# Ledger of designs, part 31: peptides against a protein of PDB entry 2FGR

Target 1, 331 residues: chain A of PDB entry 2FGR
Amino acid sequence: SSVTLFGIVDTNVAYVNKDAAGDSRYGLGTSGASTSRLGLRGTEDLGGGLKAGFWLEGEIFGDDGNASGFNFKRRSTVSLSGNFGEVRLGRDLVPTSQKLTSYDLFSATGIGPFMGFRNWAAGQGADDNGIRANNLISYYTPNFGGFNAGFGYAFDEKQTIGTADSVGRYIGGYVAYDNGPLSASLGLAQQKTAVGGLATDRDEITLGASYNFGVAKLSGLLQQTKFKRDIGGDIKTNSYMLGASAPVGGVGEVKLQYALYDQKAIDSKAHQITLGYVHNLSKRTALYGNLAFLKNKDASTLGLQAKGVYAGGVQAGESQTGVQVGIRHAF

## One batch from the design tools (peptide; aimed at target 1 L40 F331)

Design b2_p16_2_s3 (made by RFdiffusion4, then SolubleMPNN; from b2_p16_2 with T2E L4E V8L L16A)
Fold by OpenDDE base, seed 5:
Structure b2_p16_2_s3 (fold): chain B 331 residues (1-331), chain A 16 residues (1-16)
Amino acid sequence: as target 1 above (331 residues)
Amino acid sequence: LEAEAAALSAALQAAA
């Protein structure tokens, strides 16, 4: 058996020009390029091509030293793997998010990421952003000539909120084609939750694709999230993302990403544009800078996610500019 | 360094 300790400490200086009061916020933030984490993982060869595995991973907050504590909410799985693929038991990324967030050039973190995986409806479930689930069973296929898939089911365990009796139940999966420079995936998920104490289905469909041209990579996402409420109508958001990245001088990477969030329930759009640069000092250490602009229209109140500094919304129809400059170190 | 890079790559892929 082997045990590997691993982690990332990513800490930045961040600035946003507007908070909910219209005031600027600045300070030391976390997870600007990659989510800071501490993890343990290992495998045991059981013979016959079968392996057991474990993975325990929690988020690190370098700015405050995890003042609110440490947990393994990022991943806490035991697994069996072999020629059949991998079965995982425990809290993890749901298969849909695990695959489809891979097309986000900003690694689903910081001020630049695709924000489609979100609780759009004030859902009362713990994971109504569609990213992770408790009580999850997942299965991932091997790659067969490029084709692969993942499936997951999370038990609700009769969790109730108001009149909702299946909160936390997840069912979903993806199909993908990953071959050479091309990646394409389709994900479908449904999660049971509550909004205003009423049973609500969070339905999600996501299409992702990327192509690596060597000199540059293009990536895109198309997503619809729908909170289906029995009363008050559906809360639907269509999210779109297009990004490009290119290596710079063999030591750096420049990224440009645009996202559009069409929030149908409030008939309002938000536009996000992010420019990022990563400078690799080594294989493990990088400097980075992100510049993001978020334009809210009409009733939209979205804010950039400057974790550790300000991740709240802004006033309706206001624009927000964010900057992060930081160090990422992996161990 | 290669093992660390592979671990980092795996960790980054798992983070996505």
Scores: peptide ipSAE 0.006, ipTM 0.387, DockQ to the pose 0.059
OpenDDE base, seeds 1, 2, 3, 4: peptide ipSAE 0.006, 0.000, 0.000, 0.000; ipTM 0.387, 0.328, 0.357, 0.287; seed 4 fails the geometry check

Design b2_p16_2_s4 (made by RFdiffusion4, then SolubleMPNN; from b2_p16_2, 11 letters changed)
Fold by OpenDDE base, seed 2:
Structure b2_p16_2_s4 (fold): chain B 331 residues (1-331), chain A 16 residues (1-16)
Amino acid sequence: as target 1 above (331 residues)
Amino acid sequence: LEELAEELSRLLEELA
């Protein structure tokens, strides 16, 4: 058996030019290039190609020393793996987010990431962003000539909110092709939640693809999220992303990513453009900078996610510019 | 793309 202590501390200075009041915000933020984390993991060889594993991981907030506490909400799994693939029990990324966020060139963190995995409808469930789930069983296949898949089910355990009685139930999965420079996948998921105390289904479909040309990588996402409500109509968002990344001088990486969020329920769009640069000082330490521009149209109030500084919205139809400059250290 | 999304959404609904 083996046990590994691991983590990332990523802390930045962040600025956004506009909050909900139209004022600038700035300060020390977290997780600009990678999510800061502390974890324990290990494996045990059980023989015959079977392995047991555990993974415990929590988020670190370097700006305040985890003033709100530490937990293992990022991942808390026990697993069995072998030639059949891997089965996991416990809170984790749901299979759809685990796979489809891999096409986000900003690694689903900071001010530049694809923000499609979001609670678009003021869902009252704990994980209505479609990223993680409690009480999750997941299965991941091996890679068969490029083809792979993942499936998951989370028990609601009769959690109720208002009149909703299946809150937290998740069912979903993806199919993918990963071979050489090409990656492509389709993800489907449904999560039971509540909006306004009423049962609501969060349906999600996501297509992702990337191609590595050697000199540059292109990546794209297409997503629809639909909160199906019995009363008040559906809340639907179509999200699109296109990004490119390229190595710089063997020590750096530049990234450019565009996203469009078409919020159908309010007939409003938001446009996001982000330029990022990572400079590797070593294998474990990097400097980074992100510059993001978010343009809200009409009734859209989206804000950039400068975690630790300001992650709220802006006034309807307002634009926001954000900057992060930070240090990432992995151990 | 939107049409494709709608088709896939319908499929999801049918399978759920």
Scores: peptide ipSAE 0.021, ipTM 0.606, DockQ to the pose 0.013
OpenDDE base, seeds 1, 3, 4, 5: peptide ipSAE 0.014, 0.013, 0.009, 0.016; ipTM 0.506, 0.530, 0.546, 0.581

Design b2_p16_3 (made by RFdiffusion4)
Pose (drawn by RFdiffusion4):
Formats: C-alpha cells, sequence, structure tokens
Structure b2_p16_3 (pose): chain A 331 residues (1-331), chain P 16 residues (1-16)
C-alpha cells in the first residue's frame, strides 16, 4: 500500500506570429512538453490480489497561479483492481482518448500535438473534444498475450440543451495489441450533444499504431469525427498524423510530427508540421523546445495551441508559426 | 519537509 502526492510544473515562453487579427503574440505559457498538474493517488492492497485505488488530479497554470481556481478535473476516481482488470468510477479520460492519445509524440499538449480530439462542430456539451467525461464508469482488461481492451459509459443524467435531453452521455471503447515495441489500437465512441440547440451525436472512430525500433519510434493516428444532427446534417472531419522520435546523445530526444485535418463541412484542409527537442537534465527535469508551422487552406482557421499565450484561431487560409521554449519539472 | 510544503500548497489552492 502507498499514498503519493505528485505533479508537474511545465512553464515556457511562447510566440505565435499571428492571432485572429493577424498580430503576433508572445508571453509566458504552460504545459508545452507535459500538462502541468498536481495530484494525489494511492493503492491499498486488500489481499488476494485485490487493490483499491484513488486518484485526484488537476491542471496547474504556473503563469497565473491557477487564477480561475484549482480543481480535480483531470481525474477524480476511485477504483478496484485485480486479476480481472480494473474498474474506475469518476471523471477521467474516456478509454478511447486515454489509449489513442498515447500515439501522439507531443503528449497531447503544447503547440505540436494531434488536434483530432477537438470540438469540431461547436458542440454545446462540457466535453465535446472527446477527451474526458463526467459521470464515467470504465473497465480495463488485463493484457493477455498482448491483447487488451477498455470500455466506458458516462451518464448524461438528463442534462438538457435544446432538443437534446441526454447531453454528455458517452459510450465507447477500444481493442488493442501491446507487446512492448509494437502497439496498435482501434477506438470507437459516441457522445450525445447539441449544436445550436439541436440534438446531435458525436461519433468518433480512431486507429493508432506505433513501433519502437529503439534507435527511433514511428507512430501514427487516423480519426474520423462526425457530429450528426438528428434532424439532418453533419460536420465531419478526417484527421491524420504520422510522427517519429529518436533519442539524441543520451539525455536528448528529437520529435517530428506531420498532421492533416480535412474539414469536410467547410471543404477545407489544414496541414501541420512540428519539430520538438527535449533535453533531460535529470529524470525529473527537462528543458524543451517546440517549433510548429500550421498551414490553413481556404476557409480553415485553425490555430496552434500555445497554452497561456494564444490558443485561438487565425484568419481563413492563413499560415501560422509558433514556438515554445520551456522547462518541465516533475515531482 | 518538501511533502509537507506541497500538501500545504494543495490546501492553499483548494481554499483560494
Amino acid sequence: as target 1 above (331 residues)
Amino acid sequence: VLTLALLAYLLYLLAS
């Protein structure tokens, strides 16, 4: 049995060459290499291989001292685990995002990550980016011979917005194979939501795979996200990503990632290339840099996610360049 | 000492 207080402070200077008005922005931001966080967790051995766990974790914003208030919105779970796997109750990453985001070489944070888990249709639910859910129950199998799976159901509790009376419902899961160097997963999910007050399904299918050669790792993601309005109409986005990472000189790591976002509702594509470097001063402390270029075509207005500096959109069809340089410290 | 200081900080965040 044990109890652990832990966290990460990841703070950076960041710059984007344009915002929604076309002006540059720079400042002190956060979470460029790993999401800053503070948390408590524990594991209690109940005998016979059965364990009880808890996990409370919230995001830290070092640039403003969590000015909006601290919370445990990253994860707030209690669980039982054993030879049967693990059951968790509470807000957490849904199984589809927990597993599939592991294929993103930029740890789903900073200006370089895969942007597929986002609210493409301005859905009105609390978690229309498909990442986390309130009122979540999840089951995770053991890994037998490489095969493993995860399933989750989040209750809507009759949350009502317009014609949608089940906003926030999540049903989803994944199947996967993980043997160390090779990993592959297929995730499928549906959430209930509303767009402009009209009931809408958020359907998501995601495939991810990676192989770690040791001298380098190759990783990729494919995703279709469709917001399908009950009365008709849909906002569909296909997202693609291929990336590679390699250790450099013991202590160092280089990462490169290319992504494409095909936004069918506006018949527009956006392309992104991101280069990253991590220099480890210790196991706990790293300096890092990220450089990203995002090219919007046609009506696309996507912007790089320089958390704490600028994470809004840009003018239609504009290209945007961004940089983050910072320090990550885990404790 | 460090654990106590981090716990005190968590409590401060929860109270503010």

Design b2_p16_3_s1 (made by RFdiffusion4, then SolubleMPNN; from b2_p16_3, 11 letters changed)
Fold by OpenDDE base, seed 4:
Structure b2_p16_3_s1 (fold): chain B 331 residues (1-331), chain A 16 residues (1-16)
Amino acid sequence: as target 1 above (331 residues)
Amino acid sequence: SELEEKLKLLEQLLNS
């Protein structure tokens, strides 16, 4: 058997020019290039190609030393794997997010990521952003000539909010083709939640694709999220993303990503554009900078996610500029 | 081993 301790400490100085009051915010933030984490993982060879595994991972907040505590909410799984693929039991990324966030060139963190995996409807469930789930069983296939898939089911355990039952139930999966420079995936998911104490289904469909041209990589996402409410109508958001990255000078990487969030329920759009640069000082240590611009139109109030500094919204129709400069260290 | 030292540190962190 093997046990590995691993982690990332990513801390930055961050600035946003507007908060909900129209004031600037600045300070020390976390997870600008990669989510800071501490984890343990291991495997045991059971023979015959079968392996047991465990994975425990929690988020690190370097700005305050995890003052709110440490947990394994990022991942806490036990698994069996073999020629059949991998079965996981425990809290984890749901299969749809695990696969489809891989097309986000900003690693689903900081001020530049695709923000489509979001609670668009003031859902009252803990994981209404569609990223992770408690009580999750997941299955991932091997890669067969490029084809791969993942499926998951999370038990609600009869959790209720208001009159809503089955809160936290997840069912979803993806199919994908990963071969050489090409990756393409389709994901479907449904979560049961509550909005205003009433039963609501969060439906999600996501299409992702990327192609690595060697000199540059292109990546894209198309997503629709729909919170289906019995009363008040559906809350639908169409999210689009297009990004490009390129190596610079052998030790750097530049990233540019655009996203559009068409929020149908409020008939309002938000535009996000982010420029990022990572400079590798070593295999483990990097400096990085992100510059993001978020333009809200009409009733849109989206804010950039400068974790540790400000991750709230802005006034309707206001634009927000964000900057992060930081250090990422992996161990 | 380096791993054992890291694990001991982790145990201390988790138990503090």
Scores: peptide ipSAE 0.015, ipTM 0.447, DockQ to the pose 0.512
OpenDDE base, seeds 1, 2, 3, 5: peptide ipSAE 0.007, 0.011, 0.007, 0.000; ipTM 0.406, 0.426, 0.418, 0.344

Design b2_p16_3_s2 (made by RFdiffusion4, then SolubleMPNN; from b2_p16_3, 9 letters changed)
Fold by OpenDDE base, seed 3:
Structure b2_p16_3_s2 (fold): chain B 331 residues (1-331), chain A 16 residues (1-16)
Amino acid sequence: as target 1 above (331 residues)
Amino acid sequence: SELEKLLELLKKLLAS
């Protein structure tokens, strides 16, 4: 058996030119290149190709020293794995987000990531962004000649909000083809939640693909999220992403990513463009910089996620520019 | 919608 202590401390200086009042914000932020974390994990060989595993991981907030405390809400799983794949029990990334966020060149972190995995409808569930779930059982297949899949189910445990029952229930999965430079995936998921105290289904479909040409990598996402409300009509968002990355000088990586969020319920679009650079000082330490531009049209109020500085929205139809410069250290 | 159909199929598969 083994136990490994691991983590990342990622802290940055961040700036956004507009908050909800139209004022700039700046300061020390967290998790600009990777989410800061502290974790414990381990495996035990049970023989016959069977292994037991555990994984406990929580977010670190370097700017305030975890003033709000520490928990294992990033992942808290026990697992069995073998030739059959892996079964996990516990809070984790849901299979759809685990797989489909892999096409985000900014790793779902900082001011540059694809923001499609979002609570688009003021859903009242704790995980209505479709990223993680409590009470989750997950299964991941091995890779069979490139083909692989993952499935998950989260129990609602009779959680209610207002008149909504089954809040927190998740069912979802993906199928994928991963072979050499090519990756492609289709994910489907549904979560039960509430909006305004009324039962709502969060439906999600996501297509992702990437290809590594050696000199550069291209990646793309297509996603539809639909909050199906009993009253008031559906809240639908179509999200699109296209990105490219390339190694620089053997020690760096440059990234460029564009995303479009077509928010149908408010008939408004938002455009996001991010340029990022990571400079590896060592295997474990990197400097990074991100420059992001978010253009909201019409009634759109999206904001860049400069965690630790400002992650709120802006006024309708306003644009926001964000910058992060920081240090990432892994241990 | 096609999404709804696919989700229903997924539900059936996962419930079996």
Scores: peptide ipSAE 0.009, ipTM 0.426, DockQ to the pose 0.013
OpenDDE base, seeds 1, 2, 4, 5: peptide ipSAE 0.005, 0.008, 0.008, 0.007; ipTM 0.447, 0.401, 0.429, 0.463; seed 4 fails the geometry check

Design b2_p16_3_s3 (made by RFdiffusion4, then SolubleMPNN; from b2_p16_3, 9 letters changed)
Fold by OpenDDE base, seed 2:
Structure b2_p16_3_s3 (fold): chain B 331 residues (1-331), chain A 16 residues (1-16)
Amino acid sequence: as target 1 above (331 residues)
Amino acid sequence: SELEAVLALLEQLLAR
């Protein structure tokens, strides 16, 4: 058996030029290049190619020292793995988010990430962003000539909100092709939730692809999220992302990513563009900077996610500029 | 633009 302690501490100085009042916010923020975390993991060889595993991971907030406490809400799994693949029991990334967020060049973190994995409808479920689930069983296939898949089911455990009786149920999966410079994936998911105390289905379809040209990597996402409501009509968002990254001088990486969020229920678009740079001081330590611009149109109120400083919305139709400069350290 | 046409096609594909 083995046990590994691991983590990331990522802390930044962040600025956004507008909050919900139109005022600037600045301060010390967290998780600008990678989500800060502390974890324990281990494996046991059971013989015959079978392994047991555990993984416990929680978020770290370096700005306040986890003043609200520490938990293993990032991942808390036990697993069996072998030639058949891997089965996981416990809270984790749902298979769809685990695979499809891998195409986000900003690692689903900071002010630059693809924000499609969101609660678009004021869903009352704990994980209505489609990223993680409680009570999750997951299965991941091996890679067969590039082809791989993942599937997941989360039990609702009769969780009720208002008249909704299946809140937190997840079913979803992906199919993918990962071979050399190419990655491509299709993900489908449904979650049961509530909106306004009424049963609502959160349906998600996501396409992702990336290609590494050596000199640069291109990555793209196409997503539809639909909160299906019996009353008031569907809340649909179409999200698009295109990103490029390139190595700089053997120790740096530059990233540029654009995203469009077409919020159909309010007939409003938001445009996000982010420039990022990472400078590796070592294998474990990096400096980084992000510059993001978010343009809301019409009724759109999206805000950049400057965690620890400001992650709220802005006034309808307002634009927001964000900056993060920070240190990432892995151990 | 070609980008808008691609986005519109993708919107049509996703709108179903």
Scores: peptide ipSAE 0.013, ipTM 0.493, DockQ to the pose 0.011
OpenDDE base, seeds 1, 3, 4, 5: peptide ipSAE 0.009, 0.009, 0.010, 0.007; ipTM 0.512, 0.502, 0.546, 0.517

Design b2_p16_3_s4 (made by RFdiffusion4, then SolubleMPNN; from b2_p16_3, 9 letters changed)
Fold by OpenDDE base, seed 4:
Structure b2_p16_3_s4 (fold): chain B 331 residues (1-331), chain A 16 residues (1-16)
Amino acid sequence: as target 1 above (331 residues)
Amino acid sequence: SFLEELLELLKKLLAS
């Protein structure tokens, strides 16, 4: 039996040159290299190869000391694991996001991450970005010869919004091959939600792959997200990502990532390119810097996610430059 | 069954 207290405090100085009004924003932000968090986890050996586990994790906002409160919305699971794999009960990353975000070289945080896992359609569900779910049951297989899979189902518990029922229902999973330097995965998911009070399905397909060449790593994502609406037509986004990372001098890592978001409903594209560097001062402490450029075309209004400073959109067709320089400390 | 529903959904998503 074990109980571990763990966490990350990641705080940065951030700047973006444009907000929705065209003005710059700057200040102290959070989670530029890793999401700041506080958690408790533990396991109990039940014998016979069976283990029980728990995991409670919440986000930390170092800039304001969690003024809005603390919760365990990142993860709050109880689990059983063994030779059969792992079953989790509770709020968590959905299997698709858990696996497919692993190909994001910016760890799904800061101004550089792949932003495909998004609420593209003003969905009214709490988790319409496809990242986490309440009332989730997940199952993860063992890795057998490189092959592995994960499946999940989240209960809607008869949640309704407008005329939409089954809001919050998730069903999805992935299949993957993870062996040595190679990782490849295919994920499929559907969430029930509402847009404008009307039932909407958020369908998602994601393909990811990475290869570690030792001297460098390449990673890629291909994703299609569709908010299927009965009225108004589908809101479809095709997202593409290609990234590379390389160790530097044994103490650092440089990352470069490009993403394209083809927003079909508005016939508009956004291009994101991010350069990042992490410098390890120790095993637990790092300095980092991110430089991101987001170019919106036509009606696109995407903004970089400088959490704690500015994470809103920009004017249609405007470009945004963002910078983060910060400290990450893990404990 | 849950598995059948999942498989059907996956097929649907792949076909879309």
Scores: peptide ipSAE 0.018, ipTM 0.563, DockQ to the pose 0.014
OpenDDE base, seeds 1, 2, 3, 5: peptide ipSAE 0.014, 0.007, 0.015, 0.006; ipTM 0.498, 0.438, 0.511, 0.458; seed 1 fails the geometry check

Design b2_p16_4 (made by RFdiffusion4)
Pose (drawn by RFdiffusion4):
Structure b2_p16_4 (pose): chain A 331 residues (1-331), chain P 16 residues (1-16)
Amino acid sequence: as target 1 above (331 residues)
Amino acid sequence: AAFTAALLSTIVSALL
């Protein structure tokens, strides 16, 4: 049995060459290499291989001292685990995002990550980016011979927005193979939401795979996200990503990632290339840099996610360049 | 010790 108080402070200077008005922005931001966080977790051995666990974790914003107030919105779970796997109750990453975001070489944070888990259709639910859910129950199997799976159901509790009376419902899961160097997963999910007050399903299918050669790792993601309005109409986005990472000189790591976002509703594509470097001063402390270029075509207005500096959109068809340089300290 | 106490106080405050 044990109890652990832990966290990460990841703070950076960041710059984007344009915002929605076309002006540059720079400042002190956060979470460029790993999401800053504070948390408390524990595991209690109940005997016979059965364990009880808890996990409370919230995001830290070092640039403003969590001015909007600290919370446990990253994860707030209690669980039982054993030879049967693990059951968790509480807000957390849903199984599809928990497993599939592991294929993103930029840890789903900073200006370099895969942007597929986002609210493409301005859905009105609390978590229309498909990442986390309130009122979540999840089951995770053991890994037998490399095979493993995860399933989750989040209750809507009759949350109503317009014609949608089940906003926030999540049903989803994944199947996967993980043997150390090789990993592959297929995730499928549906959420209930509303767009402009009209009931809408958020359907998501995601495939991810990676191989770690030791001298380098190759990783990729494919995703279709479809917001399908009950009365008709849809906003569909296909997202693609291929990336590679390699250790450099013991202590160092280089990462490169290319992504494409095909936004069918506006018949427009955006392309992104991101180069990253991590220099480890210790196991706990790293300096890092990220450089990203995002090219929007046609009506696309996507912007790089320089958290704490600028994470809004840009003018239609504009290209945007961004940089983050910072320090990550885990404790 | 003081640093850990401050972090833990943050957690406790969030729970209340």

Design b2_p16_4_s1 (made by RFdiffusion4, then SolubleMPNN; from b2_p16_4, 9 letters changed)
Fold by OpenDDE base, seed 1:
Structure b2_p16_4_s1 (fold): chain B 331 residues (1-331), chain A 16 residues (1-16)
Amino acid sequence: as target 1 above (331 residues)
Amino acid sequence: DEFIKALLEKIKKALE
């Protein structure tokens, strides 16, 4: 058996020009290039091509030293793997988010990521952003000539909110083709939740693709999220993303990503554009900078996610500019 | 191939 301690400490100075009151916010933030984390993982060879594994991972908040505590909410799995693929038991990324967030050039963190994986409807479930689930069983296939898939089911365990009685149930999966420079995936998921104390289904469909040209990489996402309410009508968001990245001078990477969030329930759009640069000082240490612009139209109130500084919304129809400059260190 | 096309068309319609 092996046990590995691993982690990332990513801390930045961040600025946003508007909060909910129209005032600027600035300070020390976290997780601008990668989510800061501390983890333990290991494997045991059981013979015959079968392996057991465990993975325990929690988020680190370097700005306050985890003043609110530490947990393993990022991942807490035990697994069996072999020629059949991998089965995981425990809290984890749901299969759809695990695969489809891989097309986000900003690694699903900081002020630049694709924000489609979101609680668009004030869902009362803890994981109504569609990223992770409690009580999860997941299965991942091997790669067969490029083709691969993942499936997951999370038990609700009769959790209730208001009159909703299956809160936390997840069912979903993806199919993908990963071969050389090409990656393409389709994901489908449904979660049971509550909005206003009433049973609601969170349905999600996501298409992702990327191609690595060597000199540059292109990546894209198409997503629909729909909170299907019994009363009050559906809350639907169509999200689109297109990004490009390129290596710079062998030690750096530049990234540009655009996203559009068409919020149908409020007939309002938000546009996000982010420029990022990572400079590798070593294999484990990097400097980075992000510049993001978020333009809300009409009733849209989206805000950039400057974790540790300001991650709330803005006034309806207002635009927000954000900057992060930081250090990422991996161990 | 036809199945993939049909699926893509359904996705397109869902995103409209």
Scores: peptide ipSAE 0.007, ipTM 0.470, DockQ to the pose 0.012
OpenDDE base, seeds 2, 3, 4, 5: peptide ipSAE 0.007, 0.005, 0.000, 0.005; ipTM 0.388, 0.373, 0.395, 0.385

Design b2_p16_4_s2 (made by RFdiffusion4, then SolubleMPNN; from b2_p16_4, 9 letters changed)
Fold by OpenDDE base, seed 3:
Structure b2_p16_4_s2 (fold): chain B 331 residues (1-331), chain A 16 residues (1-16)
Amino acid sequence: as target 1 above (331 residues)
Amino acid sequence: SAELEALLQKILEALK
């Protein structure tokens, strides 16, 4: 049996040139390269190739010392694993996000990540970004000659919002091929939520692929998110991402990523381009810098996620530039 | 592409 205390403290100085009022914001932010976290995990060998596991993880906010408190909302699972794979019980990343965010070269964190996993429709559910779920049962297969899969179901537990009676129900999964330098995946999910107090289905399909050429890695995502509403029509977003990363001098990594968010319900596009650099001072400590540009067209109001400084939207059709420079320390 | 969008939409409609 083992118990491990682990974590990351990632704190940065961040700047964005525009907020919702058109003013600049700057200050000390969190989670620019990796989400700051504190966790406990452990395993018990039960014999015969069977293991029990637990994982408890919460977000840390280094800029304010967790002024709003601490919880285990990042992950709170118990699991059994073996030759059959892994079964998890508890709040976690849903299988689709766990797999498909792996193609995001910015690790779904900071001002540079793919922002497709989003609440595009003012959904009233707690996890309408499609990233995590409460009351989740997940199963992950072993890797069979490259082929692997994951499946999940989250109970709604009769949670209601307005007239919606199944809020929080998730069903989804992925199939993947991971072999050597190649990774490719297809993810499908449906989540029950509410918009304007009315039952709404959040449907998601995501394709991801990456190839590691040794000297560089290429990665891509294609996603459609559709909030199916009974009244007012569907809210559909097509999101596209292409990224490249390369090692630098054995101690650094440079990343470049482009994303396009085609927001069909408002007939408006947003373009995101991010340049990132990570410099490893050690195995546990890194310096990093991110430079991101977000161009909104027409009615689009997307903002860069400079957590701890400014993560709101901008005025319709406005562009936003963001910078983060920080320290990441893992323990 | 428009073709990709159409394909994705068809798959999503099948999940309804």
Scores: peptide ipSAE 0.015, ipTM 0.492, DockQ to the pose 0.012
OpenDDE base, seeds 1, 2, 4, 5: peptide ipSAE 0.014, 0.008, 0.006, 0.012; ipTM 0.506, 0.503, 0.346, 0.515; seed 5 fails the geometry check

